# Designs tried in a protein design run: peptides against a protein of PDB entry 6J54. Part 71

Target 1, 223 residues: chain A of PDB entry 6J54
Amino acid sequence: NENLFASFIAPTMMGLPIVTLIIMFPSLLFPTPKRLINNRTISIQQWLIQLTSKQMMAIHNQKGQTWSLMLMSLIMFIGSTNILGLLPHSFTPTTQLSMNLGMAIPLWSATVFTGFRYKTKTSLAHFLPQGTPALLIPMLVIIETISLFIQPVALAVRLTANITAGHLLIHLIGGATLALLNINTMTAFITFTILILLTILEFAVALIQAYVFTLLVSLYLHD
Target 2, 42 residues: chain B of PDB entry 6J54
Amino acid sequence: QFQFTGIKKYFNSYTLTGRMNCVLATYGGIALLVLYFKLRSK

## One batch from the design tools (peptide; aimed at target 1 T12 M14 Q96)

Design b2_p26_7_s1 (made by RFdiffusion4, then SolubleMPNN; from b2_p26_7, 19 letters changed)
Fold by OpenDDE base, seed 3:
Order: C-alpha cells, then sequence, then structure tokens
Structure b2_p26_7_s1 (fold): chain B 223 residues (1-223), chain C 42 residues (1-42), chain A 26 residues (1-26)
C-alpha cells in the first residue's frame, strides 16, 4: 500500500519542503525571448502560446481579453507541471488536491466576481435558465446556485483525478511488467507495450487537462 | 418578442430583467424563511 | 446544461483542430 502511493507524498529534504522548488522549476523551461528569431524551442513555445491565446480569447470581449496573460500563464504552468510529472519517479504537484483547490477557488471566485461586477444583470440571470416554467423557478434557482459553488470543486477534482489516475495506472502496469519479467517474458513484453501506449496517452491527458482547466476558468469568466 | 403585462413583466423566465427579479425574489424568500425559523426558535 | 453544451462544442472544435494539425505534421 505504501509503495503505490509513495510517489504522491510531498517530497521534503531535511525537513524543508522541496515542493516550492518543484513548483517554480517549470518557469525555467520557458525563458523570455531575447532575439527576433529565437531558437526552435522558444519559437515553438511562442507559437503554441499564440495559438492557444487566440483560441481562448476569441470568445471574449475586450474586457475579457485582459485575462489573457493570467490564463496563458495558468495553462503553461499546469501543462508543464503535468508533463514533468510523467518523468520516472517525479513528483507532480497537480496530483495534490490542495494545490488544485488553491488555484481553482481563487480563479473561480475572481471570474464570478468579475462577472457580477461588469455583468451584474446577466450574472444574476444565469441562476435561472430561460424558459423555465414558473413552478420550477425556485427549485431551479437553488440548483443553479449549488451548481455554481460546485464549479471550483469540480474543476480541482477533475484535474487531480485525471492526473492521479494516470500516474497510478502507469505505476501499476509498470510494476506488473517488472513482476512478469521473471515469470513470462512474452507476457511482460505485451504489458510493456501497453505501458508505452499508456504513457503516450498520459502525455496527451496531461496537456488536455491543462487546457480544460484553463478553458473552464475562461468559460466561467465569459458566463 | 414577448409582451408581458402586470406582474409577469417583472417576474418572467424569458427576459433578462425578469430572470434577475425571479432570482432575487427566490433568495429573498429563502432569507425570510430562514429568518422566520430563527426567530421562532427563540 | 447550457455551459455543458458550450463546453462540449468547444472541446469538439479543439479536437478537430488538433486532428488538422496532426494531419499537417505528417
Amino acid sequence: as target 1 above (223 residues)
Amino acid sequence: as target 2 above (42 residues)
Amino acid sequence: PVDAKEYTERLLKLLKEVEELLRLAQ
């Protein structure tokens, strides 16, 4: 039992939390452009940022586009941490629900408050869908209110669950592969192939979850 | 598109203002109910 | 429900764009 979840324990060194350094490490992978024509890595990064920025901000007005920097930084952070977490024996901070809640709750509250500030009537109206029968109005308003408060929790849990599940699956299949090496080499080869395919899938999941997280935050801002 | 008269003008599920008023009325009603039960318990 | 539909539509659009990018990369 301890072996399965050992990778999810927050790493410490000499009683000092290394988590802070791990969280800050992805920032080193995205250096600021210094040249008009940068290296391939930086160019690809900028291209990806531009594409994602255009996609996410296309639905927002000028006021909503002000959040572009924050949203892009968020997706870069979550994406980079998720990808780095797929390295062998690496710690993924996003597997910690506390961190994801720490990101989701403030961002969600900011988007909701921003909505109430600039779109007060529309935001209040969102608690009642259009065309609701009169008899169902009170109950539906309550349900929509509850739904609103579930949003940050769902946002955090979704990210945490997806990344954690992927990590667990990789570890389980990897452990099974190692165990089968001494029992049946052919079966071990099959499980190893599955592990490779799974790791590729988890790379995709890592990026998708980062995008979904930021997209939902952006969507809440758009209302 | 929709013509509402009377109380339906202010409380409807089709107009933005009507929806807002319905939400506010619902919250107000809940608040009053909570207040009533709180005061009654004393 | 409205938010869910919009989310799904956006996700589908994104997936299509990714598929196009993968096609162009080949």
Scores: peptide ipSAE 0.056, ipTM 0.659, DockQ to the pose 0.025
OpenDDE base, seeds 1, 2, 4, 5: peptide ipSAE 0.039, 0.095, 0.028, 0.152; ipTM 0.585, 0.669, 0.657, 0.663; seeds 2, 4, 5 fail the geometry check

Design b2_p26_7_s2 (made by RFdiffusion4, then SolubleMPNN; from b2_p26_7, 20 letters changed)
Fold by OpenDDE base, seed 1:
Structure b2_p26_7_s2 (fold): chain B 223 residues (1-223), chain C 42 residues (1-42), chain A 26 residues (1-26)
Amino acid sequence: as target 1 above (223 residues)
Amino acid sequence: as target 2 above (42 residues)
Amino acid sequence: VVDAEKYTAELQRLLAEIEQLLLQAS
């Protein structure tokens, strides 16, 4: 049990947190283009970034396009960290709820504040859905207000829970597979197959969660 | 298209301005209630 | 922050329990 959860403990060396280095490492995987025609890997990477950028920024107007760089960097960061976290015996920073809250809260507050700054009427009106019966207006406004404050928490918890649960599940199934090798090889093979399928699923989840996280931030900005 | 008269023109759940005013009125009411209870305790 | 830590702890506890159940079932 301790060995299982040890992978989720923040690594340190001589009391110094190496989490900072781990967080900074994914940035090295995305070098800036230098040539007109770069390597195939870089070209594919840029192509993917452009596709995601077009998809995400299609929601926003001119002012919303200013957030393109930040949103793209966010999705690339979260995506890369999640993928790297699936490596054996690796530490996934995004499994730490504190980190996700540290990202979610500022971004959420920035989007909400930006909305109130430039779209005060629309932002305030968002607390009351259209067509609400008059008697339900006060109650619904309160509920929507509470819902707004739950957004950053939900954003962080969703990412953390999905990545953490997936990571732990891989370890659990892996451990079960190893244990079943000495009991029933056929059952172990089935479990191993499930492990492979789960690993593939977690790769997809890692990317999807990064996208969802960034998308929700974008949607909150759009209100 | 909605046509409102009287107070419904300013407080409605269909128009943008009406919704905004309803929200502000709700917050204002809550603030007044809180203020009332705070002053009552003195 | 405290609530987040509690949530994480509870999640880890639940997962640990699941692991123990899996070990018992094996």
Scores: peptide ipSAE 0.206, ipTM 0.679, DockQ to the pose 0.046
OpenDDE base, seeds 2, 3, 4, 5: peptide ipSAE 0.171, 0.068, 0.148, 0.180; ipTM 0.666, 0.629, 0.664, 0.650

Design b2_p26_7_s3 (made by RFdiffusion4, then SolubleMPNN; from b2_p26_7, 18 letters changed)
Fold by OpenDDE base, seed 5:
Structure b2_p26_7_s3 (fold): chain B 223 residues (1-223), chain C 42 residues (1-42), chain A 26 residues (1-26)
Amino acid sequence: as target 1 above (223 residues)
Amino acid sequence: as target 2 above (42 residues)
Amino acid sequence: SVDALEYTRRLLELLEEIERLLELAR
């Protein structure tokens, strides 16, 4: 069991945290455009960023669109780290619950605080759904308050659980494939095919979870 | 639009102001209860 | 519940867009 989860332990080299370098590495994959017509890779990246930006910020007014830069940087960071985490025997920082909580809690707090600051009446009214019977008002307000505090936890756990589960499955199936190569070649080939299909699925999951994480942060801001 | 009279004008679940007041009243009630139990324990 | 519904709707829209992109990639 310890060997199975060893890939999720924060890597260190000579006592120095390599995690910092791993976190910063995805930023190198997205260089800033300096020309009107950039390389094919940069052009595709900018196109994807524009598409995602339009989708995420469509729900916000001009005041809410101020968060566009931060939200787009967040989705690019989480997406790139998740994709890199699918490499065999690689460490994915987003599999660490502490990291995701470190991102989710401040962002959630900022969105909630922004809502209370600029939309105080609407934010306070959000604790009570419209049309609630009078007898259920106190109980429902309490439940909605608890629900609010669960939001950052759910945001972090959702991302962590999905990426961790996928990463774990890839390692398990990959290890099984290697073990079966010396036992039964045909079975190993089948297992390898499953591994490829699973990897493709996890690529999709990685992108979806990055989008969902950013979308929920944006949604909390919208109230 | 719903027309409310009396206390229901300020405390209702259909208007924005009414919902806000209900939330504030609930928090105020809970705070008073907590304060009461803390003072009683001392 | 309303927030959850909106989230689900947006997620479904995203999935549909991904499916369209995958179909174009084939």
Scores: peptide ipSAE 0.162, ipTM 0.672, DockQ to the pose 0.025
OpenDDE base, seeds 1, 2, 3, 4: peptide ipSAE 0.159, 0.118, 0.077, 0.095; ipTM 0.686, 0.680, 0.665, 0.676; seed 2 fails the geometry check

Design b2_p26_7_s4 (made by RFdiffusion4, then SolubleMPNN; from b2_p26_7, 20 letters changed)
Fold by OpenDDE base, seed 1:
Structure b2_p26_7_s4 (fold): chain B 223 residues (1-223), chain C 42 residues (1-42), chain A 26 residues (1-26)
Amino acid sequence: as target 1 above (223 residues)
Amino acid sequence: as target 2 above (42 residues)
Amino acid sequence: VVDAQEYTQKLLELLKEIEELLALLS
């Protein structure tokens, strides 16, 4: 019996984690432009970065624009790692909850602390929605406080769960397709078609999750 | 705009300052309760 | 970091258990 989760184990070699190299590899796919008119690939990358940057930072004022570089680097990192993780026998670091928490918690804390530092009144007011009946104020404040602390966990789990579920589903459907090849070729063809569609969906999910992750971080910064 | 007088001026769920004060009061109340039970156990 | 790795390992073990259960049901 093959372990379906073997691909999710952090790869090591000679006791040294090669995860570091895997994490750093996507950066090689985004070289810095050196010419006024770069090649087609770099031009497309820059165009996409500009589009995403405009969308992400549209909700922020001038002070929030300072986070543009961080947020764009984050979305590029998560997006690239997720896409590369869909390669055969590849390891996706973002499937590791530890990694996502390691990214989510510092970013979340930074956004929350910056909010309290520069917008203390607004930040404190967010613990109580407007129009709350007086009798429900203490309870709602507590709930909102708890909700705040759940945000980084939800952020990390969402990303991890979506990517992991996608990988598992691809493996399961792929395995089923191979098993059905010797049983019913017609059914195997159907499952294979589903596998292809699922793979396309996972590419979209990989990008969407990167966007959502960054967007939520940006949203927490705005709020 | 709402016009509040008395305690509602400082503690309300509509104004920014009022909401802030309500949050602070809630945290303060919880802290006092925790402190009370802690001191009571001694 | 060590705690995170331990948590990840525990999560992986749980996922393996779920896989085994699903295999039994299949």
Scores: peptide ipSAE 0.161, ipTM 0.665, DockQ to the pose 0.049
OpenDDE base, seeds 2, 3, 4, 5: peptide ipSAE 0.023, 0.025, 0.068, 0.089; ipTM 0.646, 0.621, 0.666, 0.650

Design b2_p26_8 (made by RFdiffusion4)
Pose (drawn by RFdiffusion4):
Structure b2_p26_8 (pose): chain A 223 residues (1-223), chain B 41 residues (1-41), chain P 26 residues (1-26)
Amino acid sequence: as target 1 above (223 residues)
Amino acid sequence: FQFTGIKKYFNSYTLTGRMNCVLATYGGIALLVLYFKLRSK
Amino acid sequence: SSAFFFAFSSTVSSLVSAFVSFILSS
């Protein structure tokens, strides 16, 4: 009975303040120069695009490359609005489940209507995988179509659920430091757990590769 | 002039990308169950 | 474990209430 942890009971609030200012704000962190040689703080933002525009370009290699100049604007928005919220009292718009159901459905149904305007037969004849055996036709085409309509819900719920799960361990491991007016040796170990956990919460950039890239496989497989 | 800088890009891919009516239908129906539960309290 | 469950259930209820208040404001 040496080290007794404590806890504080308090409501964890994902309130909704004025949002249309908070959305527009990580657009003016990135300027654009009209000059040849640039000023060494855009120049490491212009080099960071020319890396990851050479990985969502190399798989597709079609006349579906026109679509890929918009998929690098989808990686900078939720690459910034997940990184801004690690600050002390900031608010992330990709915490609320509302706009991620408007980021998955206008993009996911822009992919099944891409081959239906050009191929019109063999886009969902991709439901036919192989040289058809006889004992499993109805066990297949009720499976590979129930794992198609999962995909817009499987694209947007995987983003909202673990971004807000990084904010409650920031508060609850952080709020147990404030309510630790008991023995002071264990206060530093909960603080040292925090400053490791904030390094893991820079996997909020690593969760945007898993949003743009399963949108490219959900685009390269249909088209 | 927030148009003609990206007007050549719109009618290229808004043929399939501007289908927010399915989002508007799935959003307008999602308005209807929450005004109904508060009506029945 | 009871303080973690109360903080998780108050986060889910404040996320559903922020989805309902965004739909009503549309």

Design b2_p26_8_s1 (made by RFdiffusion4, then SolubleMPNN; from b2_p26_8, 17 letters changed)
Fold by OpenDDE base, seed 1:
Formats: sequence, structure tokens, C-alpha cells
Structure b2_p26_8_s1 (fold): chain B 223 residues (1-223), chain C 42 residues (1-42), chain A 26 residues (1-26)
Amino acid sequence: as target 1 above (223 residues)
Amino acid sequence: as target 2 above (42 residues)
Amino acid sequence: SEALAQAVASAQASLQLAFALALLLL
């Protein structure tokens, strides 16, 4: 059982946590452009960032667009870490619930407080859906309040669970494939095919989860 | 859009202000209940 | 915003279902 989850243990070097370095590593993959016409790779990257930024911030007014930089950095960070985590024998920081909570709670709090600060009436009104029968109002307000506090937990757990589940599945099938190579080549080929398909799916999941995480934060900001 | 009179003017689930007031009233009620139990215990 | 949140939730549920089905097929 411990061997199964060994890939999820935080790596250390000489007793020093290298998780910090792993978290910072994706930032090196996104250099700042210095020229009017950059390299093809950088140009494509900037183009993707711009498209994603326009899509995500289209629902926000000028005041909400102030959060664009933070939201875009968040999606780029989560997306890059998730994709890099799919490399063989790699450690994915986003599989750690503590990390995701560390991101989700402050961002959620910031969005909620921003909502209460600038849109107090609307934010308070969100605790009660429109058209609620009068007798159900107190109960529903309580439920909506609880729902609000579940948001950061759901945000963190969703990301963690999806990425962790994908990694576990890849490792299990990958290990099975390697074990079957010397037993039955045909069966190993089938399992390997499944592994490839699963890996492709996990790439998509990695990007989608990054997008969903950032989108939900954006939605909470917009209220 | 909606015309309410009396208490329904301030406490309704259809208008933004009404919803806000309902939420505040609910929180106020809970706070009063908590305060009551706290004062009763002491 | 609530509609979008529901759409996101439904998309997430579909992904989870896809994973569950994938696990069953394995």
C-alpha cells in the first residue's frame, strides 16, 4: 500500500524540502517577451494566454478585469503543474491537498470579501434565491451560507481528487503493463493501449481542471 | 415590476432589497437566539 | 452565475462519470 502512494510523497533532498523548487519550476517555462517579434514558441504561448484571458474576463466589467493578472497566473500555474505532473515518475504538487487549500482559501476569501465590499446588496441577496416561499426562507438562507463555506473546500478537493485519481490510475496500469510484458505480450499490449488513451485523457483533465478552478474563482468574484 | 405593500415590501424573495432584508433578518434572528442561549446559560 | 456554476458542476460530473466508466473498462 505504501508503494502505491510512494509517488505522492513530497520529495526531499538531504532533508530539505524541494517541493518549493518544484512549485517554482513552471514559472521558468513562461518567459517574458522582450522583442516585438518573439520566437514561435513564445508567440504561440502569448497568443494562448491572450485568448484565454479574453475568454475568461469577458464576463467581467472593467473593475473585475483588475483580477485578470491573478486569474491568468493561477490558470497558467495549475495547468503547467498538472501537465508536468504527467511526466514519468514526476511529482505533481497539485496532488497535495494542502497546496490546493493554500490556493483556494485565500482566493475564495478575496472574492467573497471583494463581493461584500463593492456589491454588498447583491452579495447578501445571493444567500436567498428568488421566488423562495416565505416559510423556507430561514432554512434556505442557512443552507446557502453553508454552501458558501463549502466552496473553497470543494474547489480544493475537486482539483486534488481529479489529478490524484488520474495519477494513481496511470501508475497502476503502467505498473501492470510492465509486469505483463514478461508474462503475456498480447495482454501487455492491450493494457499499454489503454494506458496511452488514459494518458491522453489525463492531459485533457489537467487543462480542464486548471480552467475550472480559475473559472470558479472568477465566478465567485463576479457573484 | 413588483409592487408589495406592508411587510412584504421590505421582506420578499423577489426583489433584491427584499432578499437582502430577509437574509439580514435571518442572521439577526440566529444571532438573537445564540445570544439568548448564551445569556440563559450564564 | 448560478447557471454557469451548474454547467461547470455538470461538466465535472460528466468527467467523473467518464473516469468511473474508464475504471470499469479496465
Scores: peptide ipSAE 0.116, ipTM 0.759, DockQ to the pose 0.023
OpenDDE base, seeds 2, 3, 4, 5: peptide ipSAE 0.119, 0.089, 0.103, 0.113; ipTM 0.767, 0.758, 0.762, 0.749; seeds 2, 4 fail the geometry check

Design b2_p26_8_s2 (made by RFdiffusion4, then SolubleMPNN; from b2_p26_8, 19 letters changed)
Fold by OpenDDE base, seed 1:
Structure b2_p26_8_s2 (fold): chain B 223 residues (1-223), chain C 42 residues (1-42), chain A 26 residues (1-26)
Amino acid sequence: as target 1 above (223 residues)
Amino acid sequence: as target 2 above (42 residues)
Amino acid sequence: SEALELARRSALESLLLGTALLLLLL
């Protein structure tokens, strides 16, 4: 069972973590445009960024749109790292709960703080849903307060669990396919087909989880 | 939309101000309870 | 005790990584 998690161990060279380099690598895939008419790849990237930016920032006011740059960089980072992690023998930093918590907690705290700073009344009112019976108000406020503190944990665990589970499934089914090649070719073919479908799904999940993570941060900011 | 009078004006679950006051009252009550038990321990 | 220490280390790593990431994203 230990061999299954070998790919999730943070790589080091001479005791020095190379994870920092891996984290910074996706930035090289998104160069800044220098021409009026750029390459097709860069043009597509910019187009996608603009579309996603317009979609995510449409719910925010002018002050909330200040976060657009950070949120877009976040989604690009998580999305790129997740996709790159699907490469063979690649290390995915987002499989590490520590990293995801490191992203979730500061961003969550920043959004909560921003909410209390600019919309104090609305933020406090969010602890009590509208139309709550008077007898349930104290208990519901407590529950909602607890729910608030669970948000960063849920945000981090969701991303970690989805990406990690996907990687594990790919490895397990891939290993099973190889083992079945010598036992039953027909079954191996079926397993291989499942592996292909799963891989396609994981590419989609990689992008969706990046989007969901960023979207939820944005929603917490909007309250 | 809703017109409240008396205590319901300040403590209601429909208006923004009312909801805020309810939340503050809840936290205040919890704080008082904690304070009571802390003082009782002395 | 070991679990608590592991949790503390994880929390510290999370804070450091989060700070670094935020600096990179800005």
Scores: peptide ipSAE 0.038, ipTM 0.686, DockQ to the pose 0.064
OpenDDE base, seeds 2, 3, 4, 5: peptide ipSAE 0.019, 0.018, 0.017, 0.018; ipTM 0.622, 0.615, 0.620, 0.618

Design b2_p26_8_s3 (made by RFdiffusion4, then SolubleMPNN; from b2_p26_8, 17 letters changed)
Fold by OpenDDE base, seed 2:
Structure b2_p26_8_s3 (fold): chain B 223 residues (1-223), chain C 42 residues (1-42), chain A 26 residues (1-26)
Amino acid sequence: as target 1 above (223 residues)
Amino acid sequence: as target 2 above (42 residues)
Amino acid sequence: SEALELALKSAQESLELAFALALLLL
């Protein structure tokens, strides 16, 4: 059982954690443009960032547009870390719940406080859905309050669970494939095919989770 | 759209202000209940 | 909002599938 989760242990070298270096590594893949006409890779990156930025910030007003840089940096960070984590024998920092909570809680708090700061009436009104019967108002307000506090937890757990489950599944199927190589080659080939399909799925999940995480933060800001 | 009279004007589930007041009233009520139980224990 | 719902649905389905398969393999 310990072998299954060994890949999720924070890597250390000579007792020193190298997690910081792993977290900082994706930043090297996105260099800042220095020319008007950049390389193909940088141009594609900027194009993708611009497209996602337009999509994410379309729901925000001028004040919400101020959050564009932070939200785009967030999606790029989570997306890049998730994709890099799917490389063989790679450590994904987003599999750590502590990291995801460390991102979710401050961002959620910032969105909630921003809402109360600039849209106090609307933010308070969100605790009571429109058209609620009078007798259910106190109970529903309590439920909505609890729901608000569950938001950052759900945000972090969703990301962590999806990425962790994917990695775990890849390890399990990969281990089964290796075990079957010496037992039955045909069955091992089938299992390997499933592993490939699963890996493709996990790439999609990695991108989706990055997008969902950022989008939900953006949505909470809008509310 | 809705014409509310009396207390319903300030506490309703349809208007933004009414919803806000309902939320504040609920929190106020809970705070008073907590205060009551705290004072009762003394 | 539709994109969010689709993304959430896809994420949930992927998670459920992953957990189901993981439980099957354990």
Scores: peptide ipSAE 0.058, ipTM 0.727, DockQ to the pose 0.027
OpenDDE base, seeds 1, 3, 4, 5: peptide ipSAE 0.020, 0.013, 0.015, 0.020; ipTM 0.633, 0.583, 0.595, 0.607; seed 1 fails the geometry check

Design b2_p26_8_s4 (made by RFdiffusion4, then SolubleMPNN; from b2_p26_8, 17 letters changed)
Fold by OpenDDE base, seed 4:
Structure b2_p26_8_s4 (fold): chain B 223 residues (1-223), chain C 42 residues (1-42), chain A 26 residues (1-26)
Amino acid sequence: as target 1 above (223 residues)
Amino acid sequence: as target 2 above (42 residues)
Amino acid sequence: SEALQHALQSALDSLLLAFALALLLL
């Protein structure tokens, strides 16, 4: 079990945390465009950013579109860190619940405060769904209030759980494959095939979770 | 679209203002209950 | 056998790294 969770321990060098460097590393993969016609990599990146920006900000009015830079930076950060985390022997910062909470809570609070600032009446009205029977109003308001405070936790846990679970599965199946190489080569080949398929799935999950995290933040802003 | 009279005009679950007032009333009630129990314990 | 397993693991890691790098370069 220690070996199982060893990959999730924050790495340190000479007692200094290198997690900061790991967190900052994805920023180097997204250089700013300097030319009208950039190379293929930068062009694809800018195209993806533009595409996702158009999709996510389509639900927002002009005031909400001011969050475009923040949301796009968020999805690029989470997505890049998740993908880089699938590299062998890599540490994925997004597997740390503390990091995800550190992102979720401020963003959630910002969206909630923005809602109360600009749409106070609507925001307060969201604590009571339309058409609620009169007798259930107090209870439902309490439940909705609790639901609001659970949102940042759910946001962080969803990302953490999905990424962590994927890494654990890859580690377990990979370890099983290595162990079976000397026992049964055919079974080892089957497990290896499963590992490859799982790895491909985890690439998709990594991007999906980044998108879902950012999308939910965006939806909270819209509400 | 909805026509309410009396107390339902101000406290309803259909209009935006009505829902807001219901929420405020609920929070106010909870606050009063908390104050009541706080004062009762003393 | 342990040395072989380690060698295979390292080879697999290098292959995965190469694949990841290839994806980044596409």
Scores: peptide ipSAE 0.023, ipTM 0.637, DockQ to the pose 0.022
OpenDDE base, seeds 1, 2, 3, 5: peptide ipSAE 0.018, 0.020, 0.021, 0.021; ipTM 0.652, 0.660, 0.624, 0.622

## One batch from the design tools (peptide; aimed at target 1 M14, target 2 L35)

Design b2_p27_3_s1 (made by RFdiffusion4, then SolubleMPNN; failed a check: too like the target's own chain; its pose is not in this set)
Amino acid sequence: YEELLRLEREVLELTIAILVLYFKLRS

Design b2_p27_3_s2 (made by RFdiffusion4, then SolubleMPNN; failed a check: too like the target's own chain; its pose is not in this set)
Amino acid sequence: FEEELKLEEEILRLQTEILVLYFKLRS

Design b2_p27_3_s3 (made by RFdiffusion4, then SolubleMPNN; failed a check: too like the target's own chain; its pose is not in this set)
Amino acid sequence: YKEALELDKKNLELLLALLVLYFLLRN

Design b2_p27_3_s4 (made by RFdiffusion4, then SolubleMPNN; failed a check: too like the target's own chain; its pose is not in this set)
Amino acid sequence: YEKLLKELEKVLEGLLALNVLYFKLRS

Design b2_p27_4 (made by RFdiffusion4)
Pose (drawn by RFdiffusion4):
Parts: structure tokens; C-alpha cells; sequence
Structure b2_p27_4 (pose): chain A 223 residues (1-223), chain B 41 residues (1-41), chain P 27 residues (1-27)
């Protein structure tokens, strides 16, 4: 009975303040120069695109490369609006489940209608995988079509659920430091757990490779 | 001028990318169950 | 939570407007 942890009961609030200012704000963190040689703070933002525009370009290699100049604008928005919210009292728009159901459905149904306006048969004849055996036709085409309509819900809910799960362990491990007016040796170990956990919460950039890339496999497989 | 800089890009891919009507239908129906539960309290 | 779903088309329009403005700076 040496080190007794404590806890504080308080409501964890994902309120909804004025949002249309908070959305526009990580646009003006990135400028654009009309010059040849640039000023050494855009120049490491212009080099960071020319890396990851050479990985969502190399798989497709078609006349579906026209679509890939928009997929690098989808990686900078939720690459920024997940990184800005690590600050003390900031608010992330990708916490709320609302706009992620508007990020997944206008993009996911922009992929099944891409081969339906050009191929019209073999896009969902991709439901036919192989040289057809006879004992498992109806066990297949009720499975591979129930794992198609999962995909818009499987694209948007995997983003909201773990971004807001990173903010609660910021508060609850951080709020147990403030309510630790008991023995003071264990206060530093909870603080040291925080400053490790904030390094893990720079996997908010690593969860934006897992949004653009399973949108490219959900685009390269259909087209 | 927030148009003609990206007007060549729109009619290229908004043929399939501007289908927010399925989002508007799935959003408008999602308006209807929440007003109804508060009506029945 | 109810208000977040009542403002879903408006927040999706504000996202598409900010995404079209970021695509204008990228071009």
C-alpha cells in the first residue's frame, strides 16, 4: 500500500465551437511562391510533396494518373488538421464524425462510377475471381459484395475512432498528474509517460498514409 | 478567379466526384431519425 | 452528438470548399 493512484471525475467535452474558421486556418500555413528560387521555408514544403507524389504515381501508371493530382491535396489537409490539434487548447475538425462521412462517400462512390462509365461490364465482373468451381458460387457473391459496401464505413470510421482515442489518453493521463497531491515520486513517471505518448501521437501523420493509400487500392483495383 | 484556375479540373473528374447526392440522401435521412426521437422524447 | 449530425451537409460543404482552395494553391 505505498503508491495510491488517484482519479478525477470530469466530463470530457468534444464541444462544437465555430468551425468554419478552424477549417480554413491550416490552409494559410502553407504559402505558394511565384518565383524560381524560393525562401527556404516553402522549399522544404515543396520537397516533401515531391517525395510522396512519387509513390501514389508509381502503382497506377495509366490514364488514371489524372486523378492523382487531387490525392496529394487530400493528404495535406488531414495531415495538417491532425497535427495542429496536439497543441494545448486546439480543436481538430476530424474529431467529429460528421465530415468524415462526407470525405468517404463522395470519394468512394467516385470510384465505382469510374469504371461504370467506361467498362460497364468487367468492373463488377471483378466479382468473378477465378476458374469457377461449382460448390461455392452463392457462398462467394454474397461475401464479396458485403465486403464492398463495408468500404465507405470502413474508410471513415477508422479515422475518427482512433484520432479521438488519442485525445482521451492525453487528458486522462494528464489529468491524473493534476490530482496527484499524494506522494510526489510517481508524478514524474506519469509525466514521463505523457511525453512518450505525445511522440506516439505523431502517428497522426502515419494515419494519413492509411487513408490515401487504401483509396488508391480502392481506385487501382476498380480501375 | 477561384474557378478558372481549376475549371479544367472540374468537368474532368466531377463527372464521378460530384456525386454528393448520395451523401445528401444519406445525410438528409440522417436528419430524420434525430428529429423524430426528440419528438417522442 | 445530435448537432454534429444536423450540420453534416454544411460541414461537408465547408470541407469541399477548403479542399478546392488548397487545390488552387497546389496548381
Amino acid sequence: as target 1 above (223 residues)
Amino acid sequence: FQFTGIKKYFNSYTLTGRMNCVLATYGGIALLVLYFKLRSK
Amino acid sequence: TVLQFLLMPFLAFAFFFALAFLLYQLI

Design b2_p27_4_s1 (made by RFdiffusion4, then SolubleMPNN; from b2_p27_4, 19 letters changed)
Fold by OpenDDE base, seed 5:
Structure b2_p27_4_s1 (fold): chain B 223 residues (1-223), chain C 42 residues (1-42), chain A 27 residues (1-27)
Amino acid sequence: as target 1 above (223 residues)
Amino acid sequence: as target 2 above (42 residues)
Amino acid sequence: LAEELLKLLELTEALLKTLAELLSKLL
């Protein structure tokens, strides 16, 4: 398993963590526009950001729309890192649970505290579903409280597991394809075709996971 | 229409205020239990 | 919609994990 998981080890050069540079690299792919009519690539990027922003902010009121910049930056970061991680022999920082927890816990805390600050009554009421029988109220409140604390863990683990599983599968099929090249070329071609289909799937998964992560943060803000 | 009287007016699972009060009462009860066990051990 | 997407993602994750485990046993 050490050889299989070797791609998930954090890269270091001369004892210095390269992970910091890898995390900052996706930011270079999204330059700040300076013209009214920008280049085609920048225009497409802005168009995508606007579409996603409209879709995500549609569920929020004016106060919740203040989080638009944070949520858009989050989806762009996670999406770009996930896509770049699909490059051969690349390291994906989002496969590290520590990084995802580092993003999930503060954002979750911010959304929960924001809810308690501006919607105190509603937020407290969410610990008890409407129409609960009187005898089940104490137990249900406890369960709902526990559920709240599981949210950041579930958010981080979901993203990590989905991306990690995809990477593992790509490496396994890729390794099998390479091994079969010397044994049977026809079988190797079949496995290679599966690898291509799988990589396309992982591109979709990478974007979806970024969207879902951001969406859940947004939903917690909306309560 | 939820026209509750007495204790049910303040502690119900249908109104927003009632739900809030139930949650606060539950947390208060748990806090008192924890406090009781903490004081008992001393 | 969000719940359905989450279910689909969880299913995909479970399938990918299972496949990865099976392939790891094969190789």
Scores: peptide ipSAE 0.124, ipTM 0.686, DockQ to the pose 0.019
OpenDDE base, seeds 1, 2, 3, 4: peptide ipSAE 0.085, 0.059, 0.025, 0.033; ipTM 0.689, 0.667, 0.658, 0.682

